# Ledger of designs, part 41: peptides against a protein of PDB entry 5YCA

Target 1, 132 residues: chain A of PDB entry 5YCA
Amino acid sequence: RSLPAERNPLYKDDTLDHTPLIPKCRAQVIEFPDGPATFVRLKCTNPESKVPHFLMRMAKDSSISATSMFRSAFPKATQEEEDLEMRWIRDNLNPIEDKRVAGLWVPPADALALAKDYSMTPFINALLEASS

## One batch from the design tools (peptide; aimed at target 1 R100 V101)

Design b2_p26_4_s4 (made by RFdiffusion4, then SolubleMPNN; from b2_p26_4, 11 letters changed)
Fold by OpenDDE base, seed 1:
Structure b2_p26_4_s4 (fold): chain B 132 residues (1-132), chain A 26 residues (1-26)
Amino acid sequence: as target 1 above (132 residues)
Amino acid sequence: SLEEELAKAVMEGRFEEAEKLLEELK
């Protein structure tokens, strides 16, 4: 696969300690019509553009939004590039299907695999370890 | 649809918008 050329400079160092990011995560219960679900978000601001993105986790099964990861990692990606990556994820990983949430969501192991590819491991580790 | 907008809001971490949309869905 071919990932976008330009990556968010926030993720320039994949080896940073993730623990300082844990307390920056925030949990929220969303009262869907069919029942409540808790989500955890981590605000990630591009230091160059100052544009924020939220990385997202479903608290119950720790599924992570791959779509949000991609959009945060590659702020200048085209829709075609995103579609290509999402197809790759469907073909190579184990995304879940949940109509309550948009985009592709993947289990923790897959999220960490993507994090490595996107150079955002500390952020995903923090998101996964945050309390809900 | 409102459900689709809610789904997008949650994915994007826009909790305030999600809550607003949920009120409309009631």
Scores: peptide ipSAE 0.723, ipTM 0.945, DockQ to the pose 0.903
OpenDDE base, seeds 2, 3, 4, 5: peptide ipSAE 0.722, 0.722, 0.722, 0.721; ipTM 0.944, 0.944, 0.944, 0.944

Design b2_p26_5 (made by RFdiffusion4)
Pose (drawn by RFdiffusion4):
Structure b2_p26_5 (pose): chain A 132 residues (1-132), chain P 26 residues (1-26)
Amino acid sequence: as target 1 above (132 residues)
Amino acid sequence: SALKEEVFHIMSTQDDPAEAVKELFE
């Protein structure tokens, strides 16, 4: 599949061990109407533009926001490119919709498949292993 | 919904989204 032409330089090496990234993750409790949910997040900063994005994980089922991964991976992605990629995820992987939180959320195996595609493996590895 | 998108926006952009997300439901 086609992907946005440019990638976040933070992701120039998919092979680095992830041990140092785990402590950078944070668990946070967020209140919703019914009621609290726990998320694990990792703040990822583009080293060139300094623009940050959060990678997100739901603690209950370890679902990963594929939307957050994409937005972090491709700085100049158009809405059309994002739409195309979310359609591809729906058609080829196993996402879930949570009424409470927007975006496409995928199980760990699917998140890792996408991480390889986006060269984000160490970061997703760290997000998945972090304490909740 | 717009509210759902706001929740996601806050969580994806802030270091501490907890109080801002809670205020959306007040």

Design b2_p26_5_s1 (made by RFdiffusion4, then SolubleMPNN; from b2_p26_5 with K4Q E6K H9E S12E Q14L E23A)
Fold by OpenDDE base, seed 4:
Structure b2_p26_5_s1 (fold): chain B 132 residues (1-132), chain A 26 residues (1-26)
Amino acid sequence: as target 1 above (132 residues)
Amino acid sequence: SALQEKVFEIMETLDDPAEAVKALFE
């Protein structure tokens, strides 16, 4: 696969300590027709453009939105590039389907694999360790 | 679905999207 050439400068260093990011995560209960579900979110702001994106985790099973990761990591990616990556994830990882929300969601191990590819490891570690 | 996409967009862009999300399902 071919990832977009330009990456969010927020992710320039994949080796940073993730612990300061843990308290920046926020848990939120959302009501769905079949009942409430808790999500954990981490606000990630591009230091150059100042545009934020939220990384998202389902609290119960720790599934993480690969879509949110990709959009944060590659802010100038085309829809075609996103579609290509989502197809790669579907073919090579173990995504889950949630009927309530859009995007492609993956289990923690897959999220960490993507985090390595996208240089987002500290942020995904923090998101996974945050309380809900 | 269109609703699924809208929920995702709200979760991506709002600091506190809880009330907006609830409104979509009413």
Scores: peptide ipSAE 0.063, ipTM 0.646, DockQ to the pose 0.891
OpenDDE base, seeds 1, 2, 3, 5: peptide ipSAE 0.025, 0.025, 0.025, 0.022; ipTM 0.573, 0.572, 0.570, 0.575

Design b2_p26_5_s2 (made by RFdiffusion4, then SolubleMPNN; from b2_p26_5, 9 letters changed)
Fold by OpenDDE base, seed 4:
Structure b2_p26_5_s2 (fold): chain B 132 residues (1-132), chain A 26 residues (1-26)
Amino acid sequence: as target 1 above (132 residues)
Amino acid sequence: SALQEQVQAILETQDDPAAAVAALFE
């Protein structure tokens, strides 16, 4: 596969300590027809453009939105590039189907694999470790 | 539409965390 050429400069160093990011995460309970569900989110701001994106985790099973990861990592990506990556994820990883939420969600191990590809490891580690 | 356009629509609610989260589920 081919990832977009330009990446968010926030993710220039994949080896940074993730622990300072943990307290920056926030939990939110959302009501759905079948009951409440808790999500954990981490606000990630592009240091150059100052445009923010939220990384998302479902608290119950720690599934993470691959879509949110991709959009944060590659803010200038085309829709075709996103579609191509999401198709790759469906074919090569283990995405979870949840009709309540949009985007493509993956289990923690897959999220960390994507994080390595996108240079987002500290941020995904923090998101996974944060309390709900 | 391009990803940039979709992102821009969500960015309009980014100053409101609750609204931003909700937008990701629509």
Scores: peptide ipSAE 0.029, ipTM 0.583, DockQ to the pose 0.176
OpenDDE base, seeds 1, 2, 3, 5: peptide ipSAE 0.026, 0.023, 0.024, 0.027; ipTM 0.615, 0.538, 0.545, 0.619

Design b2_p26_5_s3 (made by RFdiffusion4, then SolubleMPNN; from b2_p26_5, 8 letters changed)
Fold by OpenDDE base, seed 1:
Structure b2_p26_5_s3 (fold): chain B 132 residues (1-132), chain A 26 residues (1-26)
Amino acid sequence: as target 1 above (132 residues)
Amino acid sequence: SALQEQVFEIMETEEDPAAAVKALFE
């Protein structure tokens, strides 16, 4: 498949040690009408634009927002490019649509597959290993 | 839905999203 041409320079090296990122993850309780839910989030700041995006994991089932990954990895992606990738995810992985938070959420194995494609492996490993 | 999208935007950008999300449903 075709991914956007420009990638967030934060993810230039997919082989970095992820362990220093683990304590940077935060577990946060969010209250919804049907009750509270815990999310683990990791702040990722583009070193060029200085724009931060949070990667996010549902604590309960460890599903990770593929949408947040894509938007963090490809800051200049068009809506068409995002739609195309989300369709690919639907066709090739095991995404779910959460009733509370928009976007596609994928299980850990799928998140790591995407992380490899987006050069985000250390960040997703840290997000998955962080306590909730 | 619009609310789900607003929640996502908060969760994607806010340092402390809890209060902002809670306010959406009040």
Scores: peptide ipSAE 0.761, ipTM 0.958, DockQ to the pose 0.956
OpenDDE base, seeds 2, 3, 4, 5: peptide ipSAE 0.759, 0.760, 0.760, 0.760; ipTM 0.958, 0.958, 0.958, 0.958

Design b2_p26_5_s4 (made by RFdiffusion4, then SolubleMPNN; from b2_p26_5, 10 letters changed)
Fold by OpenDDE base, seed 2:
Structure b2_p26_5_s4 (fold): chain B 132 residues (1-132), chain A 26 residues (1-26)
Amino acid sequence: as target 1 above (132 residues)
Amino acid sequence: SELQEQVEEILMTEDDPAAAVKALFE
């Protein structure tokens, strides 16, 4: 597969300690017609563009939005590049499609595999360890 | 669906997603 050429400079160093990011995660209850669901989110701001984007985890089963990861990591990606990566995820990982929220949601192990590819391991580790 | 995509967008971009999602279903 071919990932986009330009990556968010926030993710320049994949080896950083993730623990300082844990308290920056926020658990938020979202109300849907069929009941509430808790999401843990981490605000990630591109240091050059200053545009914020949230990474997302479902509190109940720790599924993480691969779509949120991709869009945060690759701010200049085309729709074609995103579609190609999402197809790769479907073919090679174990994504689920949630009934209430769009995008591909992957289990923790798959999220960490993607995080390594996108150079955002500290952020995903923090998101997974944060309390809900 | 369109609603699912709107919820996803809110969760990706909004500081206060709870209020925004609630408004979608009112």
Scores: peptide ipSAE 0.751, ipTM 0.956, DockQ to the pose 0.943
OpenDDE base, seeds 1, 3, 4, 5: peptide ipSAE 0.751, 0.749, 0.750, 0.750; ipTM 0.956, 0.956, 0.956, 0.956

Design b2_p26_6 (made by RFdiffusion4; failed a check: the pose's geometry)
Pose (drawn by RFdiffusion4):
Structure b2_p26_6 (pose): chain A 132 residues (1-132), chain P 26 residues (1-26)
Amino acid sequence: as target 1 above (132 residues)
Amino acid sequence: SWEEVKAEKAEEAKEPYTPKTLEEIA
């Protein structure tokens, strides 16, 4: 599949061990109407533009926001490119919708498949292994 | 299992609800 032409330089090496990234993750309880849910997040900063994005994980089922991955991976992605990619995820992987949180959320195996596609493997590895 | 999670979430999605954005929960 086509992907946005440019990638976040933070992701120039998919093979680095992820041990140092785990302690950078944070668990956070967020209140909803019914009620609290726990997330794990990792703040990822583009080393060139310095623009940060959060990678998100739901602690209950370890679902990963594919939307957060995409937005972190491709700085100049158009809305059309994002729409195309979310459609591809729906058609080829196993996402879930949560009524409470927007975006496409995928199980760990699907998150890792996308991580390989986006060259984000160490970061998703760290997000998945972090304490909740 | 993940299929059980999908079935539970499909049921919950029948209720009208405005979700939080990633920016709001991040």

Design b2_p26_6_s1 (made by RFdiffusion4, then SolubleMPNN; from b2_p26_6, 8 letters changed; failed a check: the pose's geometry)
Amino acid sequence: SWEEVKREYAELNKEPATPLSLEEVA

Design b2_p26_6_s2 (made by RFdiffusion4, then SolubleMPNN; from b2_p26_6, 9 letters changed; failed a check: the pose's geometry)
Amino acid sequence: SWEEVKKEYEELNKEPATPLTLDEVA

Design b2_p26_6_s3 (made by RFdiffusion4, then SolubleMPNN; from b2_p26_6, 10 letters changed; failed a check: the pose's geometry)
Amino acid sequence: SWEEVKKEYEELNKEPATPLSLDEVA

Design b2_p26_6_s4 (made by RFdiffusion4, then SolubleMPNN; from b2_p26_6, 9 letters changed; failed a check: the pose's geometry)
Amino acid sequence: SWEEVKKEREEENKEPATPLSLDEVA

Design b2_p26_7 (made by RFdiffusion4)
Pose (drawn by RFdiffusion4):
Structure b2_p26_7 (pose): chain A 132 residues (1-132), chain P 26 residues (1-26)
Amino acid sequence: as target 1 above (132 residues)
Amino acid sequence: SALDDEAEAEYWEMLSKAWTTKAEEE
């Protein structure tokens, strides 16, 4: 599939061990109407533009926001490119919708498949292994 | 910084869906 032409330089090496990234993750409880949910997040900063994005994980089922991955991976992505990629995820992987939180959420195996596509493997590895 | 604030705003936008739905129902 086509992907946005440019990638976040933070992701120039898919092979680095992820041990140092785990402690950078944070667990956070967020209140919803019914009620609290726990997330794990990793802040990822583009080393050139210094624009940060959060990678997100739901602690209950370890679902990963594929939307958050995409937005972190491709700085100049158009809305059309994002729409195309979310359609591709729906058609080829196994996402879930949570009424409470927007975006496409995928199980760990699907998140890792996408991480390879986006060259984000060490970061998703660290997000998945972090304490909740 | 402003960029950190923007990242936090984007983060909270994704988590605001349940509150938006509840306000519409009211």

Design b2_p26_7_s1 (made by RFdiffusion4, then SolubleMPNN; from b2_p26_7, 13 letters changed)
Fold by OpenDDE base, seed 3:
Structure b2_p26_7_s1 (fold): chain B 132 residues (1-132), chain A 26 residues (1-26)
Amino acid sequence: as target 1 above (132 residues)
Amino acid sequence: SELEEEAEKEYEEMLSAAFKAAAAAA
């Protein structure tokens, strides 16, 4: 597959220690019609543009929003590029189905695979290890 | 800031329409 050409400079080094990012994550209980669910989010700010994005995890099963990962990693990506990547994820990984959320969500192992592709490993590790 | 508000909006858009409706009614 072909990923967008420009990547968020926040993710220039995939080898950084993730542990300092853990306390930056925030858990939030969200009330849905069928009951509450906890989400963990990590604010990731592009150091050049100063545009922030939230990386998101469902606390219970640790599913990660691949859509949020992609949008954070590739700030100049077209909708077509996003659609292409999401299709690839559906075809090659194991996205989950959850009516409470939009976008494409994947289990932890798949999220880490994507993180490697997007150079986001420290951030996804932190998100996965954060308390909820 | 406006950028933070946009990020929050994007975050909310990742949630279900049912949630949005419930939040609006609250």
Scores: peptide ipSAE 0.392, ipTM 0.796, DockQ to the pose 0.529
OpenDDE base, seeds 1, 2, 4, 5: peptide ipSAE 0.383, 0.379, 0.387, 0.385; ipTM 0.795, 0.816, 0.817, 0.796; seeds 2, 4 fail the geometry check

Design b2_p26_7_s2 (made by RFdiffusion4, then SolubleMPNN; from b2_p26_7, 14 letters changed)
Fold by OpenDDE base, seed 3:
Structure b2_p26_7_s2 (fold): chain B 132 residues (1-132), chain A 26 residues (1-26)
Amino acid sequence: as target 1 above (132 residues)
Amino acid sequence: SALEEQAEKEFEAMLSAAYERYAKEL
């Protein structure tokens, strides 16, 4: 696969301590036709463009939105580049099936694998450890 | 701000119910 050339400057250092990010996460209960579900989100702002994105976790099983990770990591990616990466994730990782959400959502181990590829490890660790 | 609003819209778009509502408005 080929990832986009330009990455969000927020993720320049994949080795930073994640613990200061934990209290930045926020839990939110969302109402669905079949009942409520809790999500945890982390606001990640590009320090140059000032554009924010929310990284997202399903509280119950800790599934994380790979789509949100990609869009945050690669702010200038084309739709074709996103489609290519999502196909790769579907073919090589283990995305879940959940009718309540759009995009691809992956279990914690896969999220951490993607985080390494996208240089987002501290942010995904914080999102996984946050309370709900 | 407009940027915060856009971020919230993208968050909501990752939820199926919100995405369906948005699609109907287009």
Scores: peptide ipSAE 0.362, ipTM 0.769, DockQ to the pose 0.494
OpenDDE base, seeds 1, 2, 4, 5: peptide ipSAE 0.357, 0.346, 0.357, 0.360; ipTM 0.764, 0.754, 0.778, 0.755

Design b2_p26_7_s3 (made by RFdiffusion4, then SolubleMPNN; from b2_p26_7, 11 letters changed)
Fold by OpenDDE base, seed 2:
Structure b2_p26_7_s3 (fold): chain B 132 residues (1-132), chain A 26 residues (1-26)
Amino acid sequence: as target 1 above (132 residues)
Amino acid sequence: SALDAAAEAEYQAMLSKAYEEYAAAL
């Protein structure tokens, strides 16, 4: 697969210690038709554009939104590029099916694999370790 | 908090955009 050429400069160094990011995560309860669910979110701001994106984890099973990761990592990606990556994830990883949420969500191991591809490992590690 | 409000807005934006487009791309 081919990823977008330009990546968010926030993710220039994939080797940084993730622990300072853990307390920056926030848990939030969201109401759905079938009841409440808790999410953990991490605000990630592009240092050049100052545009924030939120990485998201379902607290209970630690599923992470691959869509949120992609959009944060590739701020200038086209819709076609996003579609191609989401299809690749569907075909090659182990996304979950949850009709309550949009986008494509993956288990922790897959999220870390994507994080390596997107150079955002510290952020995903922090998101996974944060309390809910 | 301000973070929670912003996060909620971002999540709702993602929900509105990603689902239909992803489904259409399948």
Scores: peptide ipSAE 0.070, ipTM 0.654, DockQ to the pose 0.174
OpenDDE base, seeds 1, 3, 4, 5: peptide ipSAE 0.042, 0.037, 0.040, 0.039; ipTM 0.609, 0.633, 0.599, 0.587; seeds 1, 4 fail the geometry check

Design b2_p26_7_s4 (made by RFdiffusion4, then SolubleMPNN; from b2_p26_7, 13 letters changed)
Fold by OpenDDE base, seed 1:
Structure b2_p26_7_s4 (fold): chain B 132 residues (1-132), chain A 26 residues (1-26)
Amino acid sequence: as target 1 above (132 residues)
Amino acid sequence: SELEEKAEKEYEEMLSEAFKRAAAEA
Protein backbone atom coordinates (compact mmCIF):
# COMPACT_ATOMS: atom_id res chain seq x y z
CA ARG B 1 0.00 0.00 0.00
CA SER B 2 0.94 3.64 -0.39
CA LEU B 3 1.01 5.85 2.68
CA PRO B 4 1.02 9.65 2.43
CA ALA B 5 4.39 11.18 1.65
CA GLU B 6 4.57 13.62 4.55
CA ARG B 7 4.55 12.35 8.12
CA ASN B 8 4.15 14.29 11.35
CA PRO B 9 7.68 15.10 12.57
CA LEU B 10 6.53 14.20 16.08
CA TYR B 11 7.03 10.59 15.02
CA LYS B 12 10.57 10.89 13.70
CA ASP B 13 11.95 8.28 16.12
CA ASP B 14 9.99 5.08 16.65
CA THR B 15 12.47 3.69 19.19
CA LEU B 16 12.02 6.18 22.03
CA ASP B 17 11.04 5.08 25.52
CA HIS B 18 7.27 5.31 25.86
CA THR B 19 7.09 5.47 29.65
CA PRO B 20 7.30 9.27 29.93
CA LEU B 21 4.16 9.51 27.78
CA ILE B 22 2.02 7.35 30.07
CA PRO B 23 1.25 10.12 32.59
CA LYS B 24 0.19 12.38 29.74
CA CYS B 25 -2.75 10.15 28.90
CA ARG B 26 -6.17 11.09 30.26
CA ALA B 27 -9.21 8.93 30.92
CA GLN B 28 -12.72 10.23 30.40
CA VAL B 29 -16.11 8.66 31.02
CA ILE B 30 -18.49 9.25 28.13
CA GLU B 31 -22.24 8.75 28.43
CA PHE B 32 -23.95 6.78 25.69
CA PRO B 33 -27.55 5.63 25.35
CA ASP B 34 -26.57 2.14 26.49
CA GLY B 35 -24.54 3.43 29.42
CA PRO B 36 -21.16 4.91 30.25
CA ALA B 37 -17.88 3.95 28.62
CA THR B 38 -14.37 5.08 29.50
CA PHE B 39 -11.94 6.28 26.88
CA VAL B 40 -8.28 7.13 27.20
CA ARG B 41 -6.77 9.83 25.05
CA LEU B 42 -3.29 11.17 24.40
CA LYS B 43 -2.76 14.61 22.94
CA CYS B 44 -0.13 14.58 20.23
CA THR B 45 1.03 17.94 18.94
CA ASN B 46 2.91 18.41 15.69
CA PRO B 47 6.07 20.24 16.76
CA GLU B 48 6.21 22.25 13.54
CA SER B 49 2.62 23.18 12.78
CA LYS B 50 1.51 23.06 16.44
CA VAL B 51 -1.64 21.22 15.37
CA PRO B 52 -2.80 18.73 18.02
CA HIS B 53 -4.63 15.44 17.58
CA PHE B 54 -5.96 13.06 20.19
CA LEU B 55 -5.06 9.40 19.95
CA MET B 56 -7.90 7.37 21.40
CA ARG B 57 -8.36 4.05 23.20
CA MET B 58 -11.44 2.33 24.56
CA ALA B 59 -10.43 1.60 28.12
CA LYS B 60 -12.16 -1.73 28.58
CA ASP B 61 -10.96 -3.72 25.58
CA SER B 62 -8.05 -1.44 24.60
CA SER B 63 -9.32 -0.93 21.05
CA ILE B 64 -7.49 1.94 19.38
CA SER B 65 -8.83 4.39 16.83
CA ALA B 66 -6.88 3.73 13.67
CA THR B 67 -8.48 6.81 12.19
CA SER B 68 -7.02 9.00 14.92
CA MET B 69 -3.61 7.42 14.37
CA PHE B 70 -3.69 8.05 10.64
CA ARG B 71 -4.84 11.64 10.96
CA SER B 72 -2.14 12.38 13.52
CA ALA B 73 0.60 10.67 11.55
CA PHE B 74 -0.32 12.18 8.19
CA PRO B 75 -1.65 15.69 8.74
CA LYS B 76 -1.63 16.58 5.04
CA ALA B 77 -3.28 13.40 3.81
CA THR B 78 -6.23 13.70 1.47
CA GLN B 79 -9.56 12.07 2.13
CA GLU B 80 -8.79 9.68 -0.70
CA GLU B 81 -5.54 8.63 0.96
CA GLU B 82 -7.34 8.08 4.25
CA ASP B 83 -10.05 6.04 2.54
CA LEU B 84 -7.45 3.87 0.86
CA GLU B 85 -5.67 3.19 4.13
CA MET B 86 -8.91 2.43 5.96
CA ARG B 87 -9.79 -0.03 3.22
CA TRP B 88 -6.38 -1.64 3.60
CA ILE B 89 -6.99 -1.98 7.34
CA ARG B 90 -10.34 -3.65 6.71
CA ASP B 91 -8.74 -6.06 4.27
CA ASN B 92 -5.58 -6.88 6.21
CA LEU B 93 -6.27 -6.32 9.92
CA ASN B 94 -9.16 -7.01 12.29
CA PRO B 95 -11.15 -3.85 12.95
CA ILE B 96 -13.94 -4.10 15.49
CA GLU B 97 -17.55 -3.09 15.16
CA ASP B 98 -18.82 -0.58 17.71
CA LYS B 99 -21.82 1.61 17.05
CA ARG B 100 -20.76 4.15 19.66
CA VAL B 101 -17.77 5.43 17.73
CA ALA B 102 -16.85 6.76 14.32
CA GLY B 103 -13.92 5.66 12.16
CA LEU B 104 -12.04 2.39 12.28
CA TRP B 105 -11.00 0.91 15.60
CA VAL B 106 -8.60 -1.99 15.93
CA PRO B 107 -7.45 -4.33 18.71
CA PRO B 108 -4.13 -3.68 20.48
CA ALA B 109 -2.04 -6.01 18.32
CA ASP B 110 -3.30 -4.38 15.15
CA ALA B 111 -2.77 -0.94 16.64
CA LEU B 112 0.85 -1.79 17.30
CA ALA B 113 1.25 -3.07 13.76
CA LEU B 114 -0.08 0.23 12.46
CA ALA B 115 2.10 2.09 14.92
CA LYS B 116 5.14 0.47 13.41
CA ASP B 117 4.00 1.47 9.93
CA TYR B 118 3.32 5.04 11.06
CA SER B 119 6.38 5.28 13.33
CA MET B 120 4.15 5.83 16.39
CA THR B 121 5.17 2.87 18.56
CA PRO B 122 6.06 4.82 21.74
CA PHE B 123 2.78 6.72 21.63
CA ILE B 124 0.61 3.67 21.14
CA ASN B 125 2.48 1.74 23.82
CA ALA B 126 1.87 4.60 26.23
CA LEU B 127 -1.79 4.81 25.30
CA LEU B 128 -2.22 1.07 25.83
CA GLU B 129 -0.46 1.06 29.20
CA ALA B 130 -2.18 4.13 30.64
CA SER B 131 -4.58 3.63 33.52
CA SER B 132 -8.30 4.22 33.17
CA SER A 1 -6.75 27.99 21.51
CA GLU A 2 -8.51 27.53 18.22
CA LEU A 3 -6.33 24.54 17.39
CA GLU A 4 -7.11 22.92 20.72
CA GLU A 5 -10.79 23.48 20.12
CA LYS A 6 -10.57 21.79 16.75
CA ALA A 7 -8.84 18.81 18.32
CA GLU A 8 -11.55 18.59 20.96
CA LYS A 9 -14.22 18.79 18.29
CA GLU A 10 -12.68 15.92 16.37
CA TYR A 11 -12.49 13.92 19.59
CA GLU A 12 -16.15 14.54 20.32
CA GLU A 13 -17.19 13.68 16.78
CA MET A 14 -15.38 10.37 17.05
CA LEU A 15 -17.56 9.49 20.05
CA SER A 16 -20.88 10.83 18.81
CA GLU A 17 -22.10 7.97 16.63
CA ALA A 18 -24.38 6.46 19.24
CA PHE A 19 -26.29 9.70 19.50
CA LYS A 20 -26.45 10.14 15.74
CA ARG A 21 -27.97 6.71 15.33
CA ALA A 22 -30.42 7.23 18.15
CA ALA A 23 -31.64 10.41 16.52
CA ALA A 24 -31.98 8.76 13.13
CA GLU A 25 -33.95 5.85 14.53
CA ALA A 26 -36.37 8.03 16.51
Scores: peptide ipSAE 0.436, ipTM 0.807, DockQ to the pose 0.954
OpenDDE base, seeds 2, 3, 4, 5: peptide ipSAE 0.431, 0.432, 0.434, 0.428; ipTM 0.805, 0.806, 0.827, 0.803

Design b2_p26_8 (made by RFdiffusion4)
Pose (drawn by RFdiffusion4):
Structure b2_p26_8 (pose): chain A 132 residues (1-132), chain P 26 residues (1-26)
Amino acid sequence: as target 1 above (132 residues)
Amino acid sequence: PKPEAGHEPAISLTPEELEEYFYEPP
């Protein structure tokens, strides 16, 4: 599948061990109407533009926001490219919708498959292993 | 020892704020 032409330079090496990234993750409780949910997040900063994005994980089922991954991976992605990629995820992987949180959320195996596609493996590995 | 993640205080946000919090640059 086509992907946006440019990638976040933070992701220039998919093979680095992830041990140092785990402690950078944070668990956070967020109140919703019914009520609290726990998330794990990792702040990822583009080393060139310094623009940050959060990678998100829901603690209950360890679902990963594929939307957060995509938005962190491709700085100049158009809305059309994002729409195409979310359609591809729906058609080829196993996402879930949560009424409470927007975006496409995928199980760990699917998140890792996408991480390989986006060269984000160490970061997703760290997000998945972090304490909740 | 196995590395561990940190913890942040709890928060409450509107739907719009939550979406911006999750998907927009802080």

Design b2_p26_8_s1 (made by RFdiffusion4, then SolubleMPNN; from b2_p26_8, 11 letters changed)
Fold by OpenDDE base, seed 1:
Structure b2_p26_8_s1 (fold): chain B 132 residues (1-132), chain A 26 residues (1-26)
Amino acid sequence: as target 1 above (132 residues)
Amino acid sequence: SRPRAGEEPPIKLSPEELEKYLFEPE
């Protein structure tokens, strides 16, 4: 597959220690028609553009928003590039379906696989390890 | 803007929409 050419400078080093990021995560319970759900999020600010994105996890099953990962990693990606990647994820990984949320959400192992591809490993590790 | 306390979010939230319903603990 072809990932976008430019990546968020925040993710220049995939080998960073993730532990300092853990306490930066925030959890919140949101009431949905079918019951409450807790989400954990991590604010990720592009150091160059100063534009923030939030990486997102469903607390209970640790599903991660691949859409949020992609948009954070590739801030200049076209819609076509995003669509292509999301199709790749559907074809190669194990995204879950949740009627409460949009975007593609993937289980932890898949999230970490994407993290390697997007150079986001420390951030996804932190997001997964954060308490909820 | 953030929803008022007790306001139920709509179904099928995009990541961006979901953020609207989240607040950062102090």
Scores: peptide ipSAE 0.263, ipTM 0.696, DockQ to the pose 0.075
OpenDDE base, seeds 2, 3, 4, 5: peptide ipSAE 0.097, 0.224, 0.152, 0.164; ipTM 0.607, 0.635, 0.694, 0.646; seeds 2, 4 fail the geometry check

Design b2_p26_8_s2 (made by RFdiffusion4, then SolubleMPNN; from b2_p26_8 with P1S E4Q H7Q T14S E20R Y23F)
Fold by OpenDDE base, seed 5:
Structure b2_p26_8_s2 (fold): chain B 132 residues (1-132), chain A 26 residues (1-26)
Amino acid sequence: as target 1 above (132 residues)
Amino acid sequence: SKPQAGQEPAISLSPEELERYFFEPP
C-alpha cells in the first residue's frame, strides 16, 4: 500500500526507548449509557507545527485508535489518503466495532503492526504499558 | 461533574473534541 510521503518529525526514530513516555500517559473515566469506561491517552505534539494529537487506548481490552495514529503520523495527509488507509486496515487487520468511540480502533497486535509502518513503536509501547 | 458520552462518541481525535467530552484526569 501507499502511505503519505511526509511524516511527523516526532517519529523520526522508531527505536527510541519508550519507558520515558509511560508516565506521560493519563487515564480518563468516561460515562457511557451502559456504564463507565476507562481510557488511556498520550499527548503527542508535532515539534514543527506544534499541533497536538492524543493517542488513545481503551484500558480494558487495550484497543487503540488507528485513526489517531495515522493523523498524528501523517499531518499533511489528505482525507482521501486517510480513507484509503482505513480501508486497508479493515481489509487486512482486525478492527473492532464500538460506536461509543470515534475513529477506527484495532487490537494491540494490530496497533503495533501499524506503529512499525508509521514509525511510532515507542509511543504505542508506552501507551500499552501505561497504568489505567 | 463527569462528562457524559450520551449517544455520541465521547472519544475523539482532536484536542477540541476531547475537551468537550473529557475533564482533567485526577
Scores: peptide ipSAE 0.100, ipTM 0.659, DockQ to the pose 0.068
OpenDDE base, seeds 1, 2, 3, 4: peptide ipSAE 0.096, 0.039, 0.046, 0.032; ipTM 0.637, 0.680, 0.666, 0.641; seed 3 fails the geometry check

Design b2_p26_8_s3 (made by RFdiffusion4, then SolubleMPNN; from b2_p26_8, 7 letters changed)
Fold by OpenDDE base, seed 2:
Structure b2_p26_8_s3 (fold): chain B 132 residues (1-132), chain A 26 residues (1-26)
Amino acid sequence: as target 1 above (132 residues)
Amino acid sequence: AKPQAGQEPAISLSPEELEKYLFEPP
């Protein structure tokens, strides 16, 4: 597969300690037709453009939005590039199906695999370890 | 639009839409 050429400078160092990011995560209960669900989020701001994106985790099973990861990591990606990556994820990883939320969501192990590819490991580790 | 308990029909939210409706507590 081919990932976009330009990456968010926020993710310049994949080896940083993730623990300082844990307290930056926030949780919120969202009401859905079939009941409440808690999400954990981490605000990730591009230090150059100042545009924020939230990385998203379902608290209960720790599923993480691959779509949010991609959009945060590659701010200048085209829709075609996103579609290509989402197809790759479907073909090579284990995305879940949840009718309540759009985008492609993956289990923790897959999220960490993507994090290595996107240079986001500290951020995904923090998101996974944060309380809900 | 923001999903609510009992809302019919169900509304699926994109990550960006979900971000929009999640507040940032202190």
Scores: peptide ipSAE 0.048, ipTM 0.621, DockQ to the pose 0.061
OpenDDE base, seeds 1, 3, 4, 5: peptide ipSAE 0.047, 0.044, 0.065, 0.048; ipTM 0.633, 0.616, 0.595, 0.610; seeds 3, 4, 5 fail the geometry check

Design b2_p26_8_s4 (made by RFdiffusion4, then SolubleMPNN; from b2_p26_8, 8 letters changed)
Fold by OpenDDE base, seed 1:
Structure b2_p26_8_s4 (fold): chain B 132 residues (1-132), chain A 26 residues (1-26)
Amino acid sequence: as target 1 above (132 residues)
Amino acid sequence: SKPKAKKEPAIKLSPEELEEYLFEPP
């Protein structure tokens, strides 16, 4: 597959220790029609543009928003590039379907695979290890 | 005619909508 050419400089080093990021995560309970659900979020700010994105985890099953990962990693990506990547994820990984949330969500193992591809491993590790 | 349970429109929130409306720190 072809990923966008420009990546968020926040993710320049995939080998950094993730532990300092753990306390930066925040849990939030959201009310849905079928009941409350807890999400964990990690604010990721592009150091150049200063535009933030939030990486997101469902607390219960640790599903991660692949869409949020992609948008954070590739802030200049076109819609076509995003669509291509989301299709690739559907074809090659194990996305879940959740009627409550939009975007493509994936299990922890798939999230870590994507994190490697997007150079986001420390951030996804932190997001997965954070308490809820 | 079995009453079709009106599936309440599932409020589907995008990650961005979650960020904006739900995850803004209070």
Scores: peptide ipSAE 0.063, ipTM 0.630, DockQ to the pose 0.035; fails the geometry check
OpenDDE base, seeds 2, 3, 4, 5: peptide ipSAE 0.060, 0.039, 0.060, 0.061; ipTM 0.669, 0.626, 0.628, 0.627; seeds 2, 3, 4, 5 fail the geometry check

## One batch from the design tools (peptide; aimed at target 1 F32 R41 K99)

Design b2_p27_3 (made by RFdiffusion4)
Pose (drawn by RFdiffusion4):
Structure b2_p27_3 (pose): chain A 132 residues (1-132), chain P 27 residues (1-27)
Amino acid sequence: as target 1 above (132 residues)
Amino acid sequence: SVYVEFFGEQLGEETEELVEELLEEQE
């Protein structure tokens, strides 16, 4: 499949061990109407533009926001490119919708498949292994 | 909001809209 032409330089090496990234993750409880949910997040900063994005994980089922991954991976992605990629995820992987939180959320195996596609493997590995 | 501060600007704003809809359904 086509992907945005440019990638976040933070992701120039998919093979680095992830041990140092785990302590950078944070668990956070967020209140919703029914009520609290726990998330794990990792702040990822583009080393060139310095623009940050959060990678998100739901602690209950370890679902990963594919939307958050995409938006961190491709700085100049158009809305059309994002729409195309979310359609591809729906058609080829196993996402879930949560009424409470927007975006496409995928199980760990699907998140890792996408991480390989986006060259984000060490970061998703760290997000998946971090304490909740 | 807490959602924007936690999820970031774009995903947080999108999530906050859904939270508002859930609160309206509960009324």

